# Peptides against a protein of PDB entry 3EFO: the designs that were tried, part 44

Target 1, 262 residues: chain A of PDB entry 3EFO
Amino acid sequence: SQLADLYKSCETDALINFFAKSAFKAVLHQPLKVIREILVNQTAHMLACYRKNCASPSAASQLILPDSMKVLPVYMNCLLKNCVLLSRPEISTDERAYQRQLVMTMGVADSQLFFYPQLLPIHTLDVKSTMLPAAVRCSESRLSEEGIFLLANGLHMFLWLGVSSPPELIQGIFNVPSFAHINTDMTLLPEVGNPYSQQLRMIMGIIQQKRPYSMKLTIVKQREQPEMVFRQFLVEDKGLYGGSSYVDFLCCVHKEICQLLN

## One batch from the design tools (peptide; aimed at target 1 H254)

Design b2_p16_7_s4 (made by RFdiffusion4, then SolubleMPNN; from b2_p16_7, 7 letters changed)
Fold by OpenDDE base, seed 5:
Structure b2_p16_7_s4 (fold): chain B 262 residues (1-262), chain A 16 residues (1-16)
Amino acid sequence: as target 1 above (262 residues)
Amino acid sequence: SSFEELLDEMLDAYFS
């Protein structure tokens, strides 16, 4: 059908860019509560319409989406959790204004990475491979105490180290004997010169490629205070300053979809 | 499976 073709051609990254800019423009003349409700309703409506008009009938508890729309809910949740739309008192007016302006000027590719960061399991690197490791979902549940992860959102880059990260990898990256010896005040990785270090630097270079701004590197140790900042970028989790986890958001959207389909 | 579980599976497949 014509509708099915439209949904198949849908680009989620373009949609999230549109919704983000529309919402961030609307904050100037609409209450935040109204904006959030509109975004949730739009998400539910799009998914419900696709199911009703483009997919074969199925159980109310199931939602079949085209590949391009499968990540729409997670992106919408990330948008709803942005400080501009949450407007928590813990966040300064300057920070809200700054992030609003940033998003208003972002292209499709930039906003995609901004709202949903790339999280890479660095501890799984094969030094003999030129391929990047597969990104994992941005949630604490995907981290491990034995792992090392690189997170990037186009503006910031974090290297997160588990408390039980392998000493051999620590030695390879930092040229120090243990986790305790890692200096988290560094904004640049040392040039150790071994294959693992070189590969990590290569990956960081690829991530930085064609980005308009140079991403600042922050080294984060698990269970230390700076990890709290890192956790804010695990966008599928419940935020420190509010906002639903992805699971909670899905429940909300599901309820709305059921209402639309009744 | 629940709606949430289905979406989790879809997202996992997307990022795999």
Scores: peptide ipSAE 0.022, ipTM 0.646, DockQ to the pose 0.517
OpenDDE base, seeds 1, 2, 3, 4: peptide ipSAE 0.022, 0.021, 0.022, 0.022; ipTM 0.634, 0.622, 0.632, 0.641; seed 3 fails the geometry check

Design b2_p16_8 (made by RFdiffusion4)
Pose (drawn by RFdiffusion4):
Structure b2_p16_8 (pose): chain A 259 residues (1-239, 243-262), chain P 16 residues (1-16)
Amino acid sequence: SQLADLYKSCETDALINFFAKSAFKAVLHQPLKVIREILVNQTAHMLACYRKNCASPSAASQLILPDSMKVLPVYMNCLLKNCVLLSRPEISTDERAYQRQLVMTMGVADSQLFFYPQLLPIHTLDVKSTMLPAAVRCSESRLSEEGIFLLANGLHMFLWLGVSSPPELIQGIFNVPSFAHINTDMTLLPEVGNPYSQQLRMIMGIIQQKRPYSMKLTIVKQREQPEMVFRQFLVEDKGGSSYVDFLCCVHKEICQLLN
Amino acid sequence: MLEELEEDIDEKAEEL
């Protein structure tokens, strides 16, 4: 009968999986604007209830989120930015209908990765003694002109290359000497390489391991290339609203529930 | 990464 126990026991990934499927089923029944509004308001409602009933007294300038829901807003914003709940500019209806379908079948492990892609820094890789590098936030702010990154959501795998990308690596991987020497339209498996092109292939394998669909590799050269598609998967950035924007929005309506 | 994001959320929550 205590609300504190309800919240202390929640799982964001499980909640996100439900909201996503619930919203994606509703796309065939209600205006998308109506669906998004329900999602945002339900999110503000859950947090406002915790604030007025469980949270120890704190200043109004603060937004209080339970530990069980620490990253719930970030993921909820990712759902709202997703092309299924978004619109016309680019992204075919065929792409929307397809993604809407893929999510309806997903387990928790799949939906977690689908809505929050995994961004791995490759240029800072420890040679032959690896075990998959630490992940980095899904934002352009963590990309470096000197860096090469791997981004996966379970369906797509992007190999991102910066402009000042170390030629040493571009050689040990693409077998070509320089950055401007790579052609994106040749997105096939590169072998050779002794220390790196192997250590990279190693992690591309480990990533695919538990994943049902074999991912489509897409190489992205930084500055004005196909990168426009890649930027979509940096879900923390604005690209709908940014993570911070959404957080700013939820607080407003949580306050509107004046308590 | 998760810990960094949780801290960022807490900091941003306090800044509102």

Design b2_p16_8_s1 (made by RFdiffusion4, then SolubleMPNN; from b2_p16_8, 8 letters changed)
Fold by OpenDDE base, seed 2:
Structure b2_p16_8_s1 (fold): chain B 262 residues (1-262), chain A 16 residues (1-16)
Amino acid sequence: as target 1 above (262 residues)
Amino acid sequence: MMEELIKEIDELGKSL
């Protein structure tokens, strides 16, 4: 059917770009609570329509999503948890305005990365490989105290270090003997010159390529106060300011869809 | 990573 073809052609990256820009434009004219509700309703209605008119027969209680929109709820949840749409006093007007303006100018690829960052296990680097390490899910569950991870969303770059990060890697990256000696105030990695350092710098360079903005590097130590900022980018998890995990949001969307179809 | 996420969503969808 024509409708089925439409859903087949609709991709999550394009949709999230559209919804983000629409929502961020609406911030100027509507309360944030209303905007969030509209986004949830639009998501539910779109998916309910698919379930009703396009999906193959299945149990009514099951959540059935178009293949091209399978991760739409994840990205929508990321959008809903963005500082621009949060009604929290801790969020400054300047920060909200800044991110709003940036997203308004983002292409599809940029917004895709912005809402769901790359999280790379740097501690697993093969210094003899030119390939990027495989990204992991943006969740605390994928971090390890023994690991070092690079997170990038096109605007920010974080190097997260577990409390038990290997001293040899710390030495290789920072040229210091231990985790405790790492200076988190630095915005650039030192030129250590060993293969591991060079490989990491190469990876950072690749990530920076074709991005419209130079990403600021932030060094984050596990269990230190600045880690709270980093955790905001673990977008699958429950948000710092009460935002849902992607699973919780998925359940919410499912409930709304069921209500629409009953 | 995305494939893993999609797989998880599919499984969750079946259990909801």
Scores: peptide ipSAE 0.572, ipTM 0.942, DockQ to the pose 0.860
OpenDDE base, seeds 1, 3, 4, 5: peptide ipSAE 0.562, 0.563, 0.559, 0.561; ipTM 0.940, 0.940, 0.939, 0.939; seeds 4, 5 fail the geometry check

Design b2_p16_8_s2 (made by RFdiffusion4, then SolubleMPNN; from b2_p16_8, 9 letters changed)
Fold by OpenDDE base, seed 3:
Structure b2_p16_8_s2 (fold): chain B 262 residues (1-262), chain A 16 residues (1-16)
Amino acid sequence: as target 1 above (262 residues)
Amino acid sequence: MLEELIKETEELGKSL
């Protein structure tokens, strides 16, 4: 059907870009609560329409998403949890205004990365390989106390270190003997010069490539206060200041869809 | 990553 073809042509990244810009424009004239409700409603209606008109016969209660929109809910949840739409006390009015303006100018690729960051397990790096490590889902469940992770969203870059990070990697990256010796006030990695350090710097360079803004590096040690800021970028998790986990949001969307179809 | 997310979404959808 024509409608089925339409859904096949939809891409989540383009939709999120559109929804983000529309919502961020509306911030100037509509209450945030209303905007969030509209976004959820639009998401539910789109998916309900698919379920009703395009999906194969199945149980009415089953959540069925088109292939092109299977990741839409997670991105929509990220949008809903963004500081522009969900004001957080630790974010200044100026910062929210700044982020709003940035997103208004973002292309599809930039907005996708902005709302769902890349989280790379750099502790798994093979110094002999030119391949980037595969990104993991942005959730605390994917972190390891023994691991080191690089997170980037196009505006910020974080290097997260587990409390049990391998001393050899710490030495390789920071030229210090242990986790306790890492200075988190630095915004640049030292030029240690070993293969691992060089590889990490290369990866950071690749991530920085083709991004319109230079990402500031923040070093984050697990269980220290600044980790709370880092955790806000683990977008699949439940938000500290509001917002659902991905799973909870998906359930919410499903409920809304069922209500629309019943 | 996305494949895993998709699979989880599908599995959750079936269980709802």
Scores: peptide ipSAE 0.288, ipTM 0.860, DockQ to the pose 0.829
OpenDDE base, seeds 1, 2, 4, 5: peptide ipSAE 0.249, 0.252, 0.270, 0.233; ipTM 0.841, 0.844, 0.851, 0.833

Design b2_p16_8_s3 (made by RFdiffusion4, then SolubleMPNN; from b2_p16_8, 7 letters changed)
Fold by OpenDDE base, seed 2:
Formats: structure tokens, C-alpha cells, sequence
Structure b2_p16_8_s3 (fold): chain B 262 residues (1-262), chain A 16 residues (1-16)
């Protein structure tokens, strides 16, 4: 059917770009609570329509999503948890305005990365490989105290270090003997010159390529206060300011869809 | 990573 073809052609990256820009424009004219509700309703209605008119027969209680929109709820949840749409006093007007303006100018690829960052296990680097390490899910569950991870969303770059990060890697990256000696105030990695350092710098360079903005590097130590900022970018998890995990949001969307179809 | 996420969503969808 024509409708089925439409859903087949719709991709999550384009949709999230559209919804983000629409929502961020609406911030100027509507209360944030209303905008969030509209986004949830639009998501539910779109998916309910697919379930009703396009999906193959299945149990009514099951969540059925079009293939091209399978991760739409995840990205929508990321959008809903963005500081621009949050009504929290801790969020400054300047920060909200800044991110709003940036997203308004983002292309599809930029917004895709912005809402769901790359999280790379740097501690697993093969210094002899030219390939990027495989990204992991943006969740605390994928971090390890023994690991070092690079997170990038096109605007920010974080190097997260577990409390038990290997001293040899710390030495290789920072030229210091231990985790405790790492200076988190630095915005640039030192030129250590060993293969591991060079590989990491190469990876950072690749990530920076074709991005419209130079990403600021922030060094984050596990269990230190600045880690809380980093955790905001673990977008699958429950948000710092009460935002849902992607699973919780998925359940919410499912409930809304069921209500629409009953 | 994306494939893993999609797989998880599919499984969750079946259990909801």
C-alpha cells in the first residue's frame, strides 16, 4: 500500500532531525511540558498508525515497529531528555539557547550523532589497526572500572577513565604514573608519542572529521564530581533530572499505542 | 551496536 511504502521510506535519522527542529522552534511559543507531550503523542500516533494499517498480524500486546523506525523511540527519548526541553532550574538559559541554536542548524547526520553519541572502548585499541573500535551502547552498563572510553556527540568529546584503568594505558595516554595523577583540567592530550597515544589521537581525528564544530575534550575520572556531566550522555540510561531510560520510554510509548488502538 | 540495540528492542517488543 501507499502508506506502507511511506513508512518503509521514512528513516529514524531524518525523523529525529525534523522532530528536534520542530520542537526546538516551538520552545519559543509553547511551554516545555506541552512540547514534550506533543512529541510523545506524535510518536505514539505514528507508530499506532503503522501497527493498525501496515504491520503483519501479531499479538495485540506486542510492540511492532517498522524496520526503518525501530530505534525511533530511543532517539525520541534522547530528544526529550535534551536540556533544551527540560524544565529544570539547574539548566541555564544560555546553555539552553546555545544547544537550541546548534541543533537548528544541524543536518541529519549531525543530529543523529548529537542525540546518540559514539561511545568507544579505547582500552581495547589495537595499535596496529587502522579501524575504529566498535562502538558500544551508551549506557553505564557498558562501562567498566578497568576501562577507558571515548564519547563523542559532535559537540563534546569525553575521555572517561575507570578508577582501575590500566596504569600502562594511563602512562601511554597522559604520561603520568597513575589514575590519581591525571589532570582533569586539561583540554588536550599530551604528545606522548607512543603507538597507543598515536592511535588514540588518530581515532579522535577521525571522529572530528566532517564535523562542523571542533569538539571540546573533557577528561573525566570515574567517581569524581564531573562524571555526573558525562553520565548525561549515556542516553540509554535514566536521566540525571528524572528522564526515563530508553526501556521505560519504550514501555510508555507501547502503552500509548495500545490506548490509541483500543 | 545498532544491530544489538535493534535486537534488544525486538525482544522487548515481544515481551511487552
Amino acid sequence: as target 1 above (262 residues)
Amino acid sequence: MLEELIKEIDELGKSL
Scores: peptide ipSAE 0.520, ipTM 0.930, DockQ to the pose 0.861
OpenDDE base, seeds 1, 3, 4, 5: peptide ipSAE 0.515, 0.514, 0.507, 0.502; ipTM 0.929, 0.929, 0.927, 0.925; seeds 1, 3, 4, 5 fail the geometry check

Design b2_p16_8_s4 (made by RFdiffusion4, then SolubleMPNN; from b2_p16_8, 7 letters changed)
Fold by OpenDDE base, seed 3:
Structure b2_p16_8_s4 (fold): chain B 262 residues (1-262), chain A 16 residues (1-16)
Amino acid sequence: as target 1 above (262 residues)
Amino acid sequence: MLEELKKEIDELGKSL
């Protein structure tokens, strides 16, 4: 059907870009609560339409999404939890305004990365390979106390270290003997010069490539206070300030879809 | 990663 073809052409990355810019424009004239409600409503209506007109026969109560929009609820949840729309108390008005303006100028690729960061398991690096490690889901469930992870969203870069991260890797990256010796106040990695350090720098460089802004590096130790900031970028998880996990949001969207269809 | 997430969403959708 014509509708089915339309949904096949709707990619999540383009949709989230559109929704983000639309919402962020509306911030100037509409209450945040209203904007959030509109976004949820639009998402539900769009998916309800698919369920009604395009989905294969199945139980009416099931959540069925087209492949091209399968992860749309995840990204929409990320948008809803963004500081521009949620107004986190720790974010200044100026920072919120700045972030709003940045997103308004972002292309599809930039906004996708911004709302759903890359999380790379750095501890799995093969120094003999030029291949980047495969990104993992942005959830604490994918972190490991024995691991080291690099997170980037186009504006910020975090290097997260587990409390049991390998001393040899710590030595390789920071030139210190242990986790306890890592200085988290640094914004640049030391030039250690070993293959692992060089590989990490290369990866960071690749991530930085084609991004309009230089990402500030923040070193984060597991179980230290600054980790709380890092965890806010684990966008699949429940937010600190009332934001839902992606699963909870899926349930919310499903409920609204059911209400629309019944 | 995205494929994994899609599969998870599919499974969740069936259970809702």
Scores: peptide ipSAE 0.594, ipTM 0.945, DockQ to the pose 0.840
OpenDDE base, seeds 1, 2, 4, 5: peptide ipSAE 0.573, 0.580, 0.582, 0.588; ipTM 0.942, 0.942, 0.943, 0.943; seeds 4, 5 fail the geometry check

## One batch from the design tools (peptide; aimed at target 1 Y50 I64 L65)

Design b2_p17_3 (made by RFdiffusion4)
Pose (drawn by RFdiffusion4):
Structure b2_p17_3 (pose): chain A 259 residues (1-239, 243-262), chain P 17 residues (1-17)
Amino acid sequence: SQLADLYKSCETDALINFFAKSAFKAVLHQPLKVIREILVNQTAHMLACYRKNCASPSAASQLILPDSMKVLPVYMNCLLKNCVLLSRPEISTDERAYQRQLVMTMGVADSQLFFYPQLLPIHTLDVKSTMLPAAVRCSESRLSEEGIFLLANGLHMFLWLGVSSPPELIQGIFNVPSFAHINTDMTLLPEVGNPYSQQLRMIMGIIQQKRPYSMKLTIVKQREQPEMVFRQFLVEDKGGSSYVDFLCCVHKEICQLLN
Amino acid sequence: VSVSSEKMEDHWAYTFS
């Protein structure tokens, strides 16, 4: 009968999986604007209830989120930015209908990765003694012109290359000497390489391991290339609203529920 | 708007400035 126990026991990934499927089913029944509004308001409602009933007294300039829901807003914003609940500019209806379908079948492990892609820094890789590098937030702010990154959501796998990308690596991987020497339209498996092209292939394998669909590799050269597509998977950035924007929005309506 | 965060006993507080 205590609300504190309800919240202390929640799982964001499980909640996100439900909201996503619930919203994606509703796409075939209600205006998308109506669906997004229900999502945002339900999110503000859950947090406002915790604030007025469980949270110890704190200043109004603060937005209080339970531990169980620490990353719930970030993921909810990712759902709202997803092309299924978004619109016309680019992204075919065939792409929307397809992604809407893929999510309807997903387990928790799949939806977690689908809505928050895994961004791995490759240029800072420890050679032959690896075990998959630490992940980095899904934002352009964590990309470096000197860096090479791996981004995966379970369906797509992007190998991102910065402009000042170390030629040493571009050689040990693409077997070509320089950055401007790589052609994106040749997105096939590169072998050779003794220390790196192997350590990279190792982590591309470990990533695919538990994943049902074999991911489509897409190489992205930084500055003005196909990168436009890649930027979509940096879900923390604005690209809908940014993570911070959404957080700023939820607080407004949580306050509107004046308590 | 700047946002900072602090962990409390049973929750996270995000402060808006």

Design b2_p17_3_s1 (made by RFdiffusion4, then SolubleMPNN; from b2_p17_3, 8 letters changed)
Fold by OpenDDE base, seed 3:
Structure b2_p17_3_s1 (fold): chain B 262 residues (1-262), chain A 17 residues (1-17)
Amino acid sequence: as target 1 above (262 residues)
Amino acid sequence: VKITSEDGEDHVLLTFS
């Protein structure tokens, strides 16, 4: 059917870009609560329509996502949790204005990365490979105390180090003997010159390529104060300001779809 | 809430438990 073809051709990254810009335009004229409700309703309606008209029958307890929209909910949740759409006094007007303006000018690729960061397990790097490590989902559940992860969203870059990260990798990256010796005040990695360091720098370079802004590097140690800032970019987790986790949002969307169809 | 995922032919099924 024509509708089925439409869902097959859908591009989630383009949709999110559209929804983001539409919502961020609307904030100037509509209450934030209304905007958030519209976004949730639109998400539910799109998925309800698919279930009703395109999907094969399934249990009412199941949420059906077309392949083209399999990541739509997580992106939508990220959008809903963005400071521009939050009514929190802790968020300054300047910050809202800044991020609003940024997103309004972002292309599809930029907004995709902005709303859902790239999180790379760099502790798994093969120095003999020129390939980037596969990104993992942006959740604390994907981190490990033994791991080292690089996160980038087009504006910020974080290097997260687990408390039990391998000393040999720490030595390779920072030229210090242990986790405790890492200086988190640095914004640049030292040029150690070993293959691992070189590969990490290469990866960072690749991530920085074609991005309109230079991403400042922040070194983050697990269980230290700055980790709280880093965790805000783990967008699938529960937000600091009361935003839902990805799981919670999925439940919410599912319930709304059921309400629409029953 | 736990969510399990199953890949269909052209869709993903999420089950909540």
Scores: peptide ipSAE 0.583, ipTM 0.957, DockQ to the pose 0.898
OpenDDE base, seeds 1, 2, 4, 5: peptide ipSAE 0.580, 0.579, 0.573, 0.581; ipTM 0.957, 0.956, 0.955, 0.956

Design b2_p17_3_s2 (made by RFdiffusion4, then SolubleMPNN; from b2_p17_3, 6 letters changed)
Fold by OpenDDE base, seed 2:
Structure b2_p17_3_s2 (fold): chain B 262 residues (1-262), chain A 17 residues (1-17)
Amino acid sequence: as target 1 above (262 residues)
Amino acid sequence: VKITSEKLEDHVALTFS
C-alpha cells in the first residue's frame, strides 16, 4: 500500500528534527504540558496507524515498530526529556533559551547526535585496530566500575571513569598512577604520547570532525558530585527532573496505542 | 519491566514481561 511505502521511506532522524523544532517553536505560545502531550499523541498515532494498516497481525501485548521507526520512541523520549520541554524550577530560563536556540538551527545530523549521544567504551580500545569501538546504549546499565567511557553529543564531550578503572589505562591517558590522582578540573587530556593515548585522541578527533561546535571536554569520576550532570546524558535512564526512562516511555506508548486501537 | 525484541519482516516486536 501507499501507506506502507510511506513508512518504509520514513527517516527517524528527520522526524525527530522536525518534531524538535516544531515543539521548540511551540513553547513560545503553548504550555509545556500541552506540547508534551501532543508529541506523545503524535507518536502513538503514527505507530497505531502502522499497526492497524501495515503490520501483520500480532499479539496485543506487543509493541510493533516499523523498521524505519524502530528508534523513534527513544529519540522522542529524549526530546521530551530535554530541558526546553520541562517546566521544572531547577532549570534556568537561560538554559532553556540557550538549548532552544541551538536546536532551532541544527541540521538533521546535528540534532540526532544532540538528542542521543555517542557512548563509547574506550577501555576496550584495541590500539592495533583502526576500528572505533562500538557505541553502547546510553544507560547506566551499560557502564561498569572497571570501565572508561567517552560520551559526546556534538556540544559536550565527557570522559567518564569508573572507580575501579584500570590503573594502566589511567596511566596511559592521564599519566597519573591512580583514579584518585585524576584532576577533573582539566578540560584537555595531557600529551602522554603512548599508543593508547594517541588512539584516544584520534577517536576524539573523529568525533569532533564535521561538528559545527568545538566540544568541551569534561572529565567525570564515578560517585563524585559532578557525575550527576553526566548521568543526564544517559538518556535511556530516568531523568533527574521527572523524565521517563526508555522502558517506561515504551510502556506508556504501548498503552496509548492499545487505547487507540481498542 | 523487561523488554525483549524480535525482528520480523519489516518491523520489530517488543514484548514486555
Scores: peptide ipSAE 0.479, ipTM 0.935, DockQ to the pose 0.918
OpenDDE base, seeds 1, 3, 4, 5: peptide ipSAE 0.446, 0.468, 0.442, 0.474; ipTM 0.926, 0.932, 0.924, 0.933

Design b2_p17_3_s3 (made by RFdiffusion4, then SolubleMPNN; from b2_p17_3, 7 letters changed)
Fold by OpenDDE base, seed 4:
Structure b2_p17_3_s3 (fold): chain B 262 residues (1-262), chain A 17 residues (1-17)
Amino acid sequence: as target 1 above (262 residues)
Amino acid sequence: VKITSEELEDHVALTFS
């Protein structure tokens, strides 16, 4: 049921909030490598405990996750791939400090959105509907060269445009004839005044609603350099700075669970 | 390894619906 799913997600959201704040506090006095290892170990231990004490008999090769934590690995992977815990030279100290401070004050809902962004297929908008399009998983595999996607994580908002985005939608959003004419230096969408533009603006407003910070809009064209920044928010994919894809991380966790149970 | 694709899809859909 929807209620059951909501309960499951809420529990995971609370856990990731806890782990995030704990880890981000620990960075002040522990090596990042140790913190990352602790997070992975804690994840594995929790899941191993469930497997050992709660799960039905099954082969050790099978990964069994409790319903309440089925999505914990993906969120944990997102946490591990956060700049605060990566400490890559490509990321400024100021940025890391900034994000650390932000997360330390985030509620459960805020941290949930922060670690796993909302990715909306804007090209699927029905101007006659007031419903938001269904969010898709944060992976490049879910993008389309023919699509337009809005990504938001509570701090940043990106409008990603595929190289083959529909000209009619481009015209509707930007009032320009083609993809090539889109100015990516804009931080605000023009007030074109057509139903599609208005609907998109409404959606953006809804996303911004109840968020503690105003999200700056970044227009991103596929295959342009700024897209690299956008891709970092596709959290299920392999990270630019060494972070694992969700699938790879899940395999890693599984192996660790098996090790704990042997 | 069973990938929790279905659960994650549901979660994403629910969270951002």
Scores: peptide ipSAE 0.041, ipTM 0.711, DockQ to the pose 0.071
OpenDDE base, seeds 1, 2, 3, 5: peptide ipSAE 0.028, 0.030, 0.021, 0.031; ipTM 0.676, 0.683, 0.612, 0.680

Design b2_p17_3_s4 (made by RFdiffusion4, then SolubleMPNN; from b2_p17_3, 7 letters changed)
Fold by OpenDDE base, seed 3:
Structure b2_p17_3_s4 (fold): chain B 262 residues (1-262), chain A 17 residues (1-17)
Amino acid sequence: as target 1 above (262 residues)
Amino acid sequence: VKITSEDLEDHTALTFS
């Protein structure tokens, strides 16, 4: 059907860009609560429509997503959890205005990365390979106390170090003997010069490449206070300032779809 | 993608991440 073809051709990254800009424009004229409700309803209706008209028959207990939109819920949840749409006093007006303006001018690629960061397990780097490590889901569940992860969303870059990060990697990156010796106040990695350091710098360069803004590097140690800021970018987790985890949001959307179909 | 209420935590791979 024509509708089925539409879903097949849908690009979630473009759609989320559209929703983001539409919502952020509406912020100036509509209550945040209403905007959030509209976004949830739109998501549910879109998926319900697919379920009703395009999907193969399935149990009512199943959430059926088209392949082209299988990641729509996670991005939508990220949008809903953005400070621009959150009604929290902890968020300054300046920060909200700043992010609003940024997103309003973002292209599809930029907004995609902004709403769902790239999280790379750099502890798995092969110094003999020029390939980037495969990104992992933005959740604490994907982190490891023994691991080192690089997170980037086009505006910020974080280097997260587990408390049990390999000393050899710490030495390779920071030229210090242990985790305890890492200075988290630095915003630039030292030029140690070994293959691992060079490869990490190369990866950081690739990530920074063609991004409109220079990403400031923040070094984060696990279990230290600054880690809380880093965790806010683990967008699949429950937010500190509200918002559902991805799983909880999926459940919410599923229930909404069921209500629409029954 | 088929996700049941009971196994919603079994996420599929994300395309853009």
Scores: peptide ipSAE 0.023, ipTM 0.627, DockQ to the pose 0.080
OpenDDE base, seeds 1, 2, 4, 5: peptide ipSAE 0.018, 0.020, 0.034, 0.019; ipTM 0.599, 0.623, 0.640, 0.608; seed 4 fails the geometry check

Design b2_p17_4 (made by RFdiffusion4)
Pose (drawn by RFdiffusion4):
Structure b2_p17_4 (pose): chain A 259 residues (1-239, 243-262), chain P 17 residues (1-17)
Amino acid sequence: SQLADLYKSCETDALINFFAKSAFKAVLHQPLKVIREILVNQTAHMLACYRKNCASPSAASQLILPDSMKVLPVYMNCLLKNCVLLSRPEISTDERAYQRQLVMTMGVADSQLFFYPQLLPIHTLDVKSTMLPAAVRCSESRLSEEGIFLLANGLHMFLWLGVSSPPELIQGIFNVPSFAHINTDMTLLPEVGNPYSQQLRMIMGIIQQKRPYSMKLTIVKQREQPEMVFRQFLVEDKGGSSYVDFLCCVHKEICQLLN
Amino acid sequence: SHVAVDMDHVEEFEPDV
């Protein structure tokens, strides 16, 4: 009968999986704007209820989130930015209908990765003694012109290359000497390489391991290339609203529920 | 337990995902 126990026991990934499927089913029944509104308001409602009933007294300038829901807003914003709940500019209806379908079948492990892609820094990789590098936030802010990154959501795998990308690596991987020497349209498996091209292929394998679909590798050269598509998977950035924007929005309506 | 986010400095907040 205590609300504190309800919240202390929640799981964001499980909640995100439900909201996603619930919203994606509703796409075939209601205006998308109506669906998005329900999602945002339900999110503000859950948090406002916690604030007026469980949270110890705190200043109004603060937004209080339970531990169980620490990353719920970030993921909810990712759902709202997703092309299924978004619109016309680019992204075919065939792409939307397809993604809408893929999510309807997903388990928790799949939906977690689908809505928050895994961004791995490759240029800072520890040679032959690896075990998959620490992940980095899904934002451009964590990319470096000197860096090479791996981004995966379970369906797509992007190998991102910065302009000042170390030629040493571009050689040990693409067998070519320089950055401008790589052609994106040749997105096939590169072998050779003794220390790195192997350590990279090692992690590309470990990533695919638990994943049902074999991912489509897409190489991205930084500055003005196909990168436009890649930017979509940096879900923390604006690309809908940014993570911070959404957080700013939820607080407004939580306050509107004046308490 | 919970996390308080200061709205005057919201841009400084970084959740551990």

